# Peptides against a protein of PDB entry 6IDX, part 81

Target 1, 380 residues: chain A of PDB entry 6IDX
Amino acid sequence: KELAKLSADVTFATEFINMDGIIVLTRLVESGTKLLSHYSEMLAFTLTAFLELMDHGIVSWDMVSITFIKQIAGYVSQPMVDVSILQRSLAILESMVLNSQSLYQKIAEEITVGQLISHLQVSNQEIQTYAIALINALFLKAPEDKRQDMANAFAQKHLRSIILNHVIRGNRPIKTEMAHQLYVLQVLTFNLLEERMMTKMDPNDQAQRDIIFELRRIAFDAESDPSNAPGSGTEKRKAMYTKDYKMLGFTNHINPAMDFTQTPPGMLALDNMLYLAKVHQDTYIRIVLENSSREDKHECPFGRSAIELTKMLCEILQVGELPNEGRNDYHPMFFTHDRAFEELFGICIQLLNKTWKEMRATAEDFNKVMQVVREQITRA

## One batch from the design tools (peptide; made by RFdiffusion4, then SolubleMPNN)

Design b2_p13_5_s4 (from b2_p13_5, 6 letters changed)
Fold by OpenDDE base, seed 5:
Structure b2_p13_5_s4 (fold): chain B 380 residues (1-380), chain A 13 residues (1-13)
Amino acid sequence: as target 1 above (380 residues)
Amino acid sequence: LRLSLKSLREEAK
């Protein structure tokens, strides 16, 4: 206990480390000897002292053995009644993951997000906070290939559900520390959109062009049997498609693919449009047809609006930015759905369309409408 | 993300 308290002092820490004191603490953990009276209390103080000593940055985190990592991971992965040990173990693992890529790799082999979810189902907000902090650390330090897997996993859907039900909708106030961890998790989740946001459409990629054609089909041919193969590429049909792409509100009516070459939002805008068209088909068709039937200068250009809205949402959500330590502003709505960004887009595009109508906007008012919509989104 | 040590210091008081 006294060691744990004194270890917060840099002078003591320096001297203690110079005496190989930290090695002694690590060996105590590595031994796993439960035979001592008051083992849990002793271990809790040992882990506290270790954390405080390591926080001075005098010793590299890479000094820890694999046995030490396994013991600490064991305290997290095994059912343990001692909250004090669990809390400190989560904090140690978080620090290890954040400070060393080598330790991240070792820890990621020993623990899963699924195991950490169990610590979110408790009534202790501190344990919940440290569990999310460790998840965030693992997410942040994961290689790009593994980050997407972590996000797409059933575990992530389950994680969001558990966070929503046991943390956000809990009958207790959310502390600043928890709010920060929820913010971090949100930021890290949105950063998965960065790749698509920065992906330019290839105008020569037929598969990508087929998506644009599918948007046209859903809007205008929804009643037509798919059996009429698009194959009769007569000039009249090409001219018809140019008209349809104009009615869809693309800037480039001849080659709408060119509208998706700007990054941001790149292909992410097309993903949002396709999601809207498939998941909220009635809403999509309504928005498109309401504007396509207007021969007045008051048509809302859906394609252009969808692109600029996607860009705006990326800016508002700070997609691609690292989480800031001073922020704690999280949005509970992003824990309610697995495709929360696309759902937000679907809400915001309806808001944009409504605002456009209310303002009686023309194409010249486009930026003004977008500014009003931005203000509405940021106040919500 | 050093929030971890603050809570531990409060418990040690």
Scores: peptide ipSAE 0.028, ipTM 0.707, DockQ to the pose 0.663
Fold by OpenDDE base, seed 3:
Structure b2_p13_5_s4 (fold): chain B 380 residues (1-380), chain A 13 residues (1-13)
Amino acid sequence: as target 1 above (380 residues)
Amino acid sequence: LRLSLKSLREEAK
């Protein structure tokens, strides 16, 4: 206990480290000797002293043994009743993951997100905070392929559900530390969109062009049997498609693929449009047909609006930026749905369409409408 | 890290 308190002092820490004091503490953890009276209390103080000593940055985290890592991971992965040991073990693992890629690899082999989710189902908010902090550390340090797998996995859906039900909808006020970890998790989740946001459409890629064609099909041919496309020559079909792409509100209605060459938002805008068209088909068709039937120059260009809205949402959500220290602004809505960004897009595109109508906007007012919509989204 | 240590320091007091 006294050692743990003194270890916060840099002068004491320097002297103690010079006497190989950290090595003695690590060996105590590695031994796992439960035969001592007050073992749990002694271990809790040992882990506290270790954390305080390592926080001075005098000793590299890479000095720890595999046996030490396995013992600490064991305290997190096994059903242990001692909250004090669990809390310190989560903090040590977080620190290890953040400070060393080599330690990240070893820890990622010893623990699962599923084991960490179990620590969210408790009434202790400190344990919940450290569990999310460790999840965030693992998510931040994971290779890009593993991040995407983690996001798509059942574990991520379950994680969001557990956070929503046991943390956000809990009967207790969210502390600043928890709010920060929820913010970090939100930012890291949105950063998975960065690849698609920075992916340019290739106008010559037929598979990508087929997605735009599918948007046209859903809007205009959803009730028409694909058999009833009359054998009108290839030129009449091209002219018909150009008209359809104009009605969809693409800037380049001759080659809509050119509208997705701008990054940001690149292909992410097309992903949002396709999601809206498939998941919220009635809403999509309504928005497109309402504007396609207008001859009064008050048509809202859906394609252009969807691209610029996607870009705006990426800017508001700071997609591709690392989480900032001291921020704690998170949106509970992003924990309610697996595709929360696309759902937000679907809400905001309806808001944009409504705002366009209310303003009686024309194509010249486009930037003014977008400014009003930005203010509406940022105040919500 | 600073937040985790702050919480632990408050419990050690």
Scores: peptide ipSAE 0.029, ipTM 0.694, DockQ to the pose 0.579
Fold by OpenDDE base, seed 1:
Structure b2_p13_5_s4 (fold): chain B 380 residues (1-380), chain A 13 residues (1-13)
Amino acid sequence: as target 1 above (380 residues)
Amino acid sequence: LRLSLKSLREEAK
């Protein structure tokens, strides 16, 4: 207990480390000797002292043995561990993951996200906070190839539902620390959109062109059987499609694929449009047809608006940026749905269309409408 | 890290 308190002092820590004191603490953990009276209390103070000593940055985290890592991971994976040991073990693992890529690899082999999810189903908000913090650390340090797999594991309805039901909708006020970890988790989740946001459409890719054609089909041919194979499209059919792409509000109505070559938002805008068209088909058709029937220069260009709105949402949500330690602004709505970003887009595109009508906007007012919509989204 | 240590320091008091 005294050692744990003194270990917070840099002068004491320096002397204690110079005396190989940290090695003694690591060996105590490695030995796993449960034979001592008050073992749990002694272990909790040992882990506290270890954390305080390591926080000074005097000793590299890479000095820890694989046996030490396995013992700490064991305290997190075992359901009957004392809460005080569990809390400190989660904090140690978080620190290891954040400070060493080699330790990340070892920890990622010993601990599953499923084991960490079990620690979210408790009434102790501190345990929940450290569990999310470790999840966030693992997510942040995951190599790019594994990040999507982790994201898919996090995108599992289960993690979001547990966070929503046991943390956000809990009967306790959310502390600043928990709010920060929820913010970090959201930022890391939105960073999965970065790849699509930075992916340029290839105007020569037929599969990508077929998506744009599907948007046209859903808007204008919703009653027509898909059985009309795009046969030898006579020049009249190409001219008809150019008119349809103009009515959809694309900037390049001859080749709408060119509108998706700008990054950001690249292909992410097309993904949002396709999601809206498939999942919220009535809303999509209504927005497109209400603007396509207007010849009064007050038509809202859906295609251009969807692209610029996607870009704006990426800017507001800071897609591709690292989490900031000083922020705790999380949005509960992002835990309510699997496709929360696309659902947000669907809400915001309706807001944009409404705002455009209320302002009696023309194409010249486009930037002004977008600024008003930005203010509305950021105040909500 | 700092938040974890702060919480642990509050429990150790």
Scores: peptide ipSAE 0.030, ipTM 0.698, DockQ to the pose 0.601
Fold by OpenDDE base, seed 2:
Order: C-alpha cells, then sequence, then structure tokens
Structure b2_p13_5_s4 (fold): chain B 380 residues (1-380), chain A 13 residues (1-13)
C-alpha cells in the first residue's frame, strides 16, 4: 500500500526502478502464487504500483514478459476476479496496447472483444469505462486488415445494445471519462466510412453505373406497369435517361457517375442514396417526385443535395480524423441503430428538402441552404 | 492512463 502511494512520486520511482524494483513487481504477478495471506489485496497494490511506476515513462512497456501479459489477460477473462484486480488489469492492458505495437499483437491474441463485452454488463462504471477504453485501444491500434473485423464486432447489434442498455440508459450519471470513451468509440466507428468516402466512382464501371440506374428505376419505374416499356429505339432510351437524371438532380445529367468522382464524399454518397431508396423507399420517391414535377426554378436537386449533405455530415462527424483528447461529446442515437449514419442522412435529407422549400430556394441559393442546414444539424 | 491512475488514486484514499 505504501509502495503504491510512493510510486506516484518521480524521485521515489526513479530510485525504485534503479534498484530493479519494477522487475520484482512483474515477477510477483508472473508467479501467480495465491499462497500469501491477503493475496488479492497485495496483488491490487502491486498492480497499482506497477501502473504508477510505468506512468513516469522511465521504463519501456516492452520490458514486460509474455507470462506477465497472460496473467493480466487471465484476470480479465476469469469471472471470479476481485473488482480491484479487474480494474487495474484492464488499465494495464489498455496502456500496453496504446504504448507498444508488439504488446498489442500479443494482447489481441489473448483477449477478444466478446470477453470485454461481459465487463460492460456490470453496475461498476469504472469497470465499464476501462472495458470500453481497452476496446477503443485495440480498435485504434489494429492494423487496417484487422480493423474491419473489429468494426464488424462494433457494428454488432450486441455491443451497441449493451452499451445503450447498461451504460447510456443506466440509472447513473455518465462520468466524463465514460463520455470520452463513448466519444472515442463513436469516432472510431465513423472512421470506417473513410474508405467509402475516399473511393472515387469509376464512370466506366458498369456495376457502379447500375446502382445509379437502380436509383432511377426506384424513383420512376416502380409504379409503372412493365407493359408500358416504350419501343425499341436505343437512342430514345438514352435521351429518356438523361431527362430522368436531370429530374433526380444530378449535376451531370448525361453521366451522373461523374458527380461521384469527387472525394470526399465519393461512393459514400451513393451508398446513402441507395440505402434511402431501398429502406425508406416512400420517403425517397416522395422527395424525388416532389422536386421532379416542379416546372419552377424552386426544384431541390436531390442528387447534388445528397452528395453535398454526405460531405457535410462527414465534416461534422470528423470522418477520418483521430479522436481528440478531452472531448466527450457523443450522440446516443448512434448506439440505437445498426446503420445510424445512413439513418442520420435520411433524416437530414428530409430536413434539407424542407428547408429548401421554406426558403423558396433556387439553384443560386444552394450554398445558403446548406449553411442553414449545417447550423440546424449542429444545434440539434 | 492519467484518468485510470486518478481513479485508482481516489480508491486508495
Amino acid sequence: as target 1 above (380 residues)
Amino acid sequence: LRLSLKSLREEAK
């Protein structure tokens, strides 16, 4: 206990480390010897002293053995571990992951996100915070190839549901530390959109062009009896599609694929449009047809609006940026739905369409409408 | 780390 307290002092820590004191502490953990009176209390103080000593940055985290890592991971995976030991073990693992890529690799082999989820189903907020912090650390330090697998685990209804029910909707106020970890988790989740946001559409890719054609089909052909497919002329069909792409509000009516060559938002805008068209078909058709039937200069260009809105949402949500220290602003709504970004897009595109109508906007007012919509989204 | 240590220090008081 006294050692744990004194280890916070840099002068004491320096002398203790010079005497190989930290090595002695690591060996005590590695031994796993439960034979000592008050073992759990001693272990808790040992882990506290270890953390305090390592916080001075005098010793590299790479000094720890694989046996030490396995013991600490064992305390996280065992159901009957003292809460004090569990808390310190989670904090040690987080620190190891954050400070060493070599330790990350070893820890990622010993623990799963599924095991950490069990520590979210407790009444102790500190345990929940450290569990999320370790999940976030693992996500942040994951190689790009493994990051998608972790993303799929984050996208799992289970993790979000548990966070929502046991953390966000808990009967206790969320502390600043937990709010920060929820913010970090949210940022890391949105950073998965970066690939699609930075993917340019290939105007020559037929499969990508077929998605744009599907948007046209859903908007204009969904109610049309297949019998009224007008006659065989390939040229008349191309001219008809150009009109339809104009009515959809694309900037390039001849080749709408060109509108998706700008990154950001690239293909992410097309993903949002397709999601809206398939999941919220009535809303999509209504927005498109309300603006396509207007003979006045007050038509809201859906295609252009959807692209610029997707870009704006990426900017607001800081897609592709690392989480900032000291921020704790998270949105509970992103834990309520699997496709929360696409659902947010669906809400915001309706808001944009409404705002456009209320402002009696023309194509010249486009940037003003987008500014008003940005203010509305950021104040909500 | 600092937040973790702060929480641990508060429990040790």
Scores: peptide ipSAE 0.028, ipTM 0.695, DockQ to the pose 0.561

Design b2_p13_6_s1 (from b2_p13_6, 5 letters changed)
Fold by OpenDDE base, seed 4:
Structure b2_p13_6_s1 (fold): chain B 380 residues (1-380), chain A 13 residues (1-13)
Amino acid sequence: as target 1 above (380 residues)
Amino acid sequence: MPLKPLPLPALPA
C-alpha cells in the first residue's frame, strides 16, 4: 500500500528501481501464491506499484518474464477476478502492448478479443474503458494482416454490438475516457480504408472498368440480364455509354476510370458507389435517374459528387491519421452496422443530392454545395 | 444518423 503510493514519486521510484525493487514486485506476481492472508489486496497494491514504477520510463517493459505476462493475462481471462486486480491487469497489458512489440506478440497469443468482450458486459464503465483500451492497443500494434483479421472477425461485429447495447445504450452517461476509447476504436477501424483510399484505378484494368459498367447497367438497364453484356460494342454503343456516363455525372464521361485515378479517394469512391448500387439499389437508381432526366442545368453530377463526398468523409473521419489525445467524438452508427462507412456514404450522398436541389445548384456551385454538406455532416 | 438540416446559405443570386 505505501509502496504503491510512493511509487508515483520519481525520486522514490529511481531509488527503488536501483535497489531491484521492481524485480521483487514481478516475482510476487509470478509466484501466484494465494496462501497469504489478504492476497488479493496485496496483489492489487503490487500491480499498482508496478504500473507507477514503469510509468517513469526508467525500466524497459521488456524486463518482464513470460511467467509474469501469463499471470497478468490469467487475471484478465478468468471470469471471477477482483475488480481492482482486473483493472490493473488490463492497464498493465495495455502498457505492455503499447511499449513493446515483443510483448504484444506474447500477449496476443495469451488473450483473445473475445475474452476482453466479456469485460464489456459489466456495469463498471472503468473496466469497460480499460478493456476497450487494451483492444485498441492490440489493434494499433497488430501487423497489417492481423489487423484486417481483427476487423473482419466476428469478434469485431460482436464487440460493436456489445458496445452499442452495454455502453452507448446504457442508462449511464459515457465518461470522457470511454468516449476517447470509442473514438480511438473508430479511427483505427476506418484506417483500414486507407489502402483503398490511396489505390488509383488502372484505366486499362478490365475488371475495374466492368464495375463502372455495372453502375451504368444498374442505373439504366435494371431489367437487363447481366449475361447480355454486349460483346464488341459498335461505335453506336460506345457513344451510348458515353451518354450514360455523362448522365451518371462523371467528369470524364468518355473514360470514367480517369475520375478514380485521383488519390485520395481512389478506388474507395468506386467501392462506395458499387455498394450503394447493389445494397441500396432503389436509392441509387432514384438519385441517378432524377438527375439524368433534368435538362435545366441543375443536375447533380452523381459520379463527381460520390468521389468528392468519399474524399470528404475520409477527411472528416481522419482516414490514415493516428488517433489523437483529447478527441472523444465518435459516430454511434459505427456500432450499428458492419459496413458503417458505406452506409454513412449512402446517407450523405442523399443529403448532398437534397442540398443540391434546395440550393438550386449548378455545376459552378459544386464546391459551395460540398462546403454546406461538410458543415451538415460535421454538426450531426 | 438523421443529419440535422442546416439552414442553407443563400446562394448569391
Scores: peptide ipSAE 0.015, ipTM 0.606, DockQ to the pose 0.013
Fold by OpenDDE base, seed 3:
Structure b2_p13_6_s1 (fold): chain B 380 residues (1-380), chain A 13 residues (1-13)
Amino acid sequence: as target 1 above (380 residues)
Amino acid sequence: MPLKPLPLPALPA
């Protein structure tokens, strides 16, 4: 107890570490000797003193043994009555993962995200915070392949549902520490969009061109039975498609693939457009047809607007940036939807289309409309 | 006329 209090002082910590005092604390954990009276209280203070000493950055985290890691992981993976031991064990594992790639590898073998999700289903917000912090640390330090697997897994959908029901919709105010961990989880999840944001469309890839053709088909042929493919020659079809791509509001209406060669937002804009067209088909068709039927130069160019809106959302969400210390701003919608970015795009494209109409905008007003929409999104 | 930013429609909760 007194050691744990004194370990917060850097002068005491330096002298205690110079006396090999931290090695004595690690050996107490490694021994696992539950036979002592007051063992749980002694262990909780030992883990507290260990954390406070390590937080001074004087000693490398790589000094810890595999036996120590297994004992700490055992306190997280096994049902324990002592909340104080569990809290400190989660914090130790987080610090190990953040400070050492070699410790990350060992911890990722001993603990699953599924075990950490069980610690979110409790009424203790401090336990919930440390459990999310450890999930975030594991997610941040994972190799790209494993990070994508963690995001795609049923565990991630379940994780969002558990966070929504047990944290966000809990009968308690969210503390600043929890809000920070929710922000970090949001940032790390949206950073998975970076690859698509930086992927240029290849204008020669037929499969990518077929997606643009599918956007045209959904907008203009959705009421026409596929049997009435007009048997008109290849040249008349090309001229018809050029008109359709102009009505879709592409900048390059002759070759719309060229609009997706700009990075950011690259292929991510096409993914958003295709999601809108398939999941919110009535909204997509309405937006396109309302603008394609206009002869008054007040048409909102859907294709151009979708690309620039996707870029704007990436800038607002800081896609590709690491989470910042001290930020605690998270969007609740991130936990309500599996495809929260694409759903946010679907809301914002409707807002853009409405704002364009209300402003009576023309193509010359495009940047001014986008600035108004940015101010709208950032004040919501 | 400076277009006053129209009040955001409250995002549906």
Scores: peptide ipSAE 0.007, ipTM 0.541, DockQ to the pose 0.016
Fold by OpenDDE base, seed 1:
Structure b2_p13_6_s1 (fold): chain B 380 residues (1-380), chain A 13 residues (1-13)
Amino acid sequence: as target 1 above (380 residues)
Amino acid sequence: MPLKPLPLPALPA
């Protein structure tokens, strides 16, 4: 107890570390010896002293043994551990993962996200916070392949559902620390979009061009009676498609693939457009046809608007940026839907189209509409 | 006229 309190002082910590005191604490944990009276209280103070000593940055986290890691991971994976031991064990594992890639690898072999989800199903918000913090640390330090696997896993749907039901919809106000961890989880999950955001369209890739053609098909051919088989002339078809791509609001009516060569938002804008067209087809068709039938220069260019909105959403959500320690703002929508970014895009593109109409905007007002829409999104 | 910020439609609960 006194040691745990004194370990917060850097002068005491330096002297205690110079006396090999940290090694003594690690050996106490490694021994696992339950034979001592008040073992749980003693262990909780030992773990507190260890964490406080390590937080001074005097000793490398790489000094810890595999036996120590297994003991700490054991306190997190066992169902009947004292809450005080569990809290400190989660914090120690988080610090290990954040400070050492070697320790991350060892910890990722000993614990699963599924085991950490069990610590979210409790009434203690501090335990929930430390469990999410460790999940966030594991996600941050994971190699790209494993990060994508963690994101695709049934564990993420379950994680979002558990967070929604036990944290967000819980009977208790969300504390600042929990709000920060929810923000971090959101940022780390949206950072998986960075690859697509930075992927340029290849104008020569037929599969990517077929997606643009599918957007045209959904907008214009899905309601058209199949009776007008377009006559055999290849030139008449190219001229028809150029008109259709103009009505879709692409900047390059001849080759819409050129509009997706700018990064950001690259291919991510096309992914959002295709999601809207397939999942919210009636909304997509309505937005396109309402603007394609206008001859008054007040048409909202869907293609250009979708690209610039995707870029704006990436900027608002800080896609590709590391989480900021000073931020606690998260979107509840992130936990209510599996495709939260694409659904947010679908809401925001309708807002943009409405705002364009209300402003009576022309193509010259485009940047002004986007500024108003940004302000509407960031104040909501 | 400054367009009143339209509240984003509340996501269905």
Scores: peptide ipSAE 0.013, ipTM 0.589, DockQ to the pose 0.018; fails the geometry check
Fold by OpenDDE base, seed 5:
Structure b2_p13_6_s1 (fold): chain B 380 residues (1-380), chain A 13 residues (1-13)
Amino acid sequence: as target 1 above (380 residues)
Amino acid sequence: MPLKPLPLPALPA
């Protein structure tokens, strides 16, 4: 107890470390010896002293043994651990993951996000906070392949559902520390969009061109009787498609693929359009057809609008930026939807289309509409 | 007159 308190003092910490005191603490944890009276209390103070000593940055986290890591991971993985031990063990693992890639690798072998989700199903918000903090640390330090796997895993849907039900919809105010961890999780998850945001369309890739063609098909052929595909020659078809791409509001009506060569938002804009067209087909068709039938130059160019909106959403969500320690603003919708970014896009594109109509905008007003829409989105 | 930005629909809680 007194050691844990004194370990917060850098002068004491330096001297204690110089006396190999931290090695003694690590050995106490490694021994796992439950033979002492008040073992749980002693262990909780040992772990506190260890954290406080390590937080001075005098000793490298790489000094810890695999036995120590396994013992700490064991306290997190066991269902009946003292809350005080669990909290400190989560914090130690977080610090290990954040400070050492070699420790991350070892910890990622000993614990799973699924095990950490169990610590979210409790009435202790401090435990919930440290569990999310460790999940965030693991997510941040994961290699790209593993990071994508963590995002796509059934665990992510379950994690979001558990956070929603046990944290966000809890009967208690969200503390600043928890709000920060929810913000961090949001940022780290939206950062998975960075690859697609920075992926340029290849105008020669047939599969990517087929997506643009599918957008046209969904907008214009889904309501048309398939019988009226006249065998009109390749030139009439090409001219028809150029008209359709104009009605879709692409900037390059001849080769819409060129509109997706700019990064950001690159292919992420095409992904959003395709998601809208497939998941919210009626909304997509309505937006396109309402604007395609206008002869008054007040048409909202869907393709251009979708690209610039995707870019704007990436800027607002700070896609590709690291989490800021001073921020605690999170969006509850992020935890309600598996495809939260695409759903946000679908809401915002409807808002854009409405705002365009209300403003009686023309193509010259495009940037003004986007500014108004940005202000609407950022005030939500 | 720039129409006042409509409040974003409250995201369903």
Scores: peptide ipSAE 0.009, ipTM 0.570, DockQ to the pose 0.018

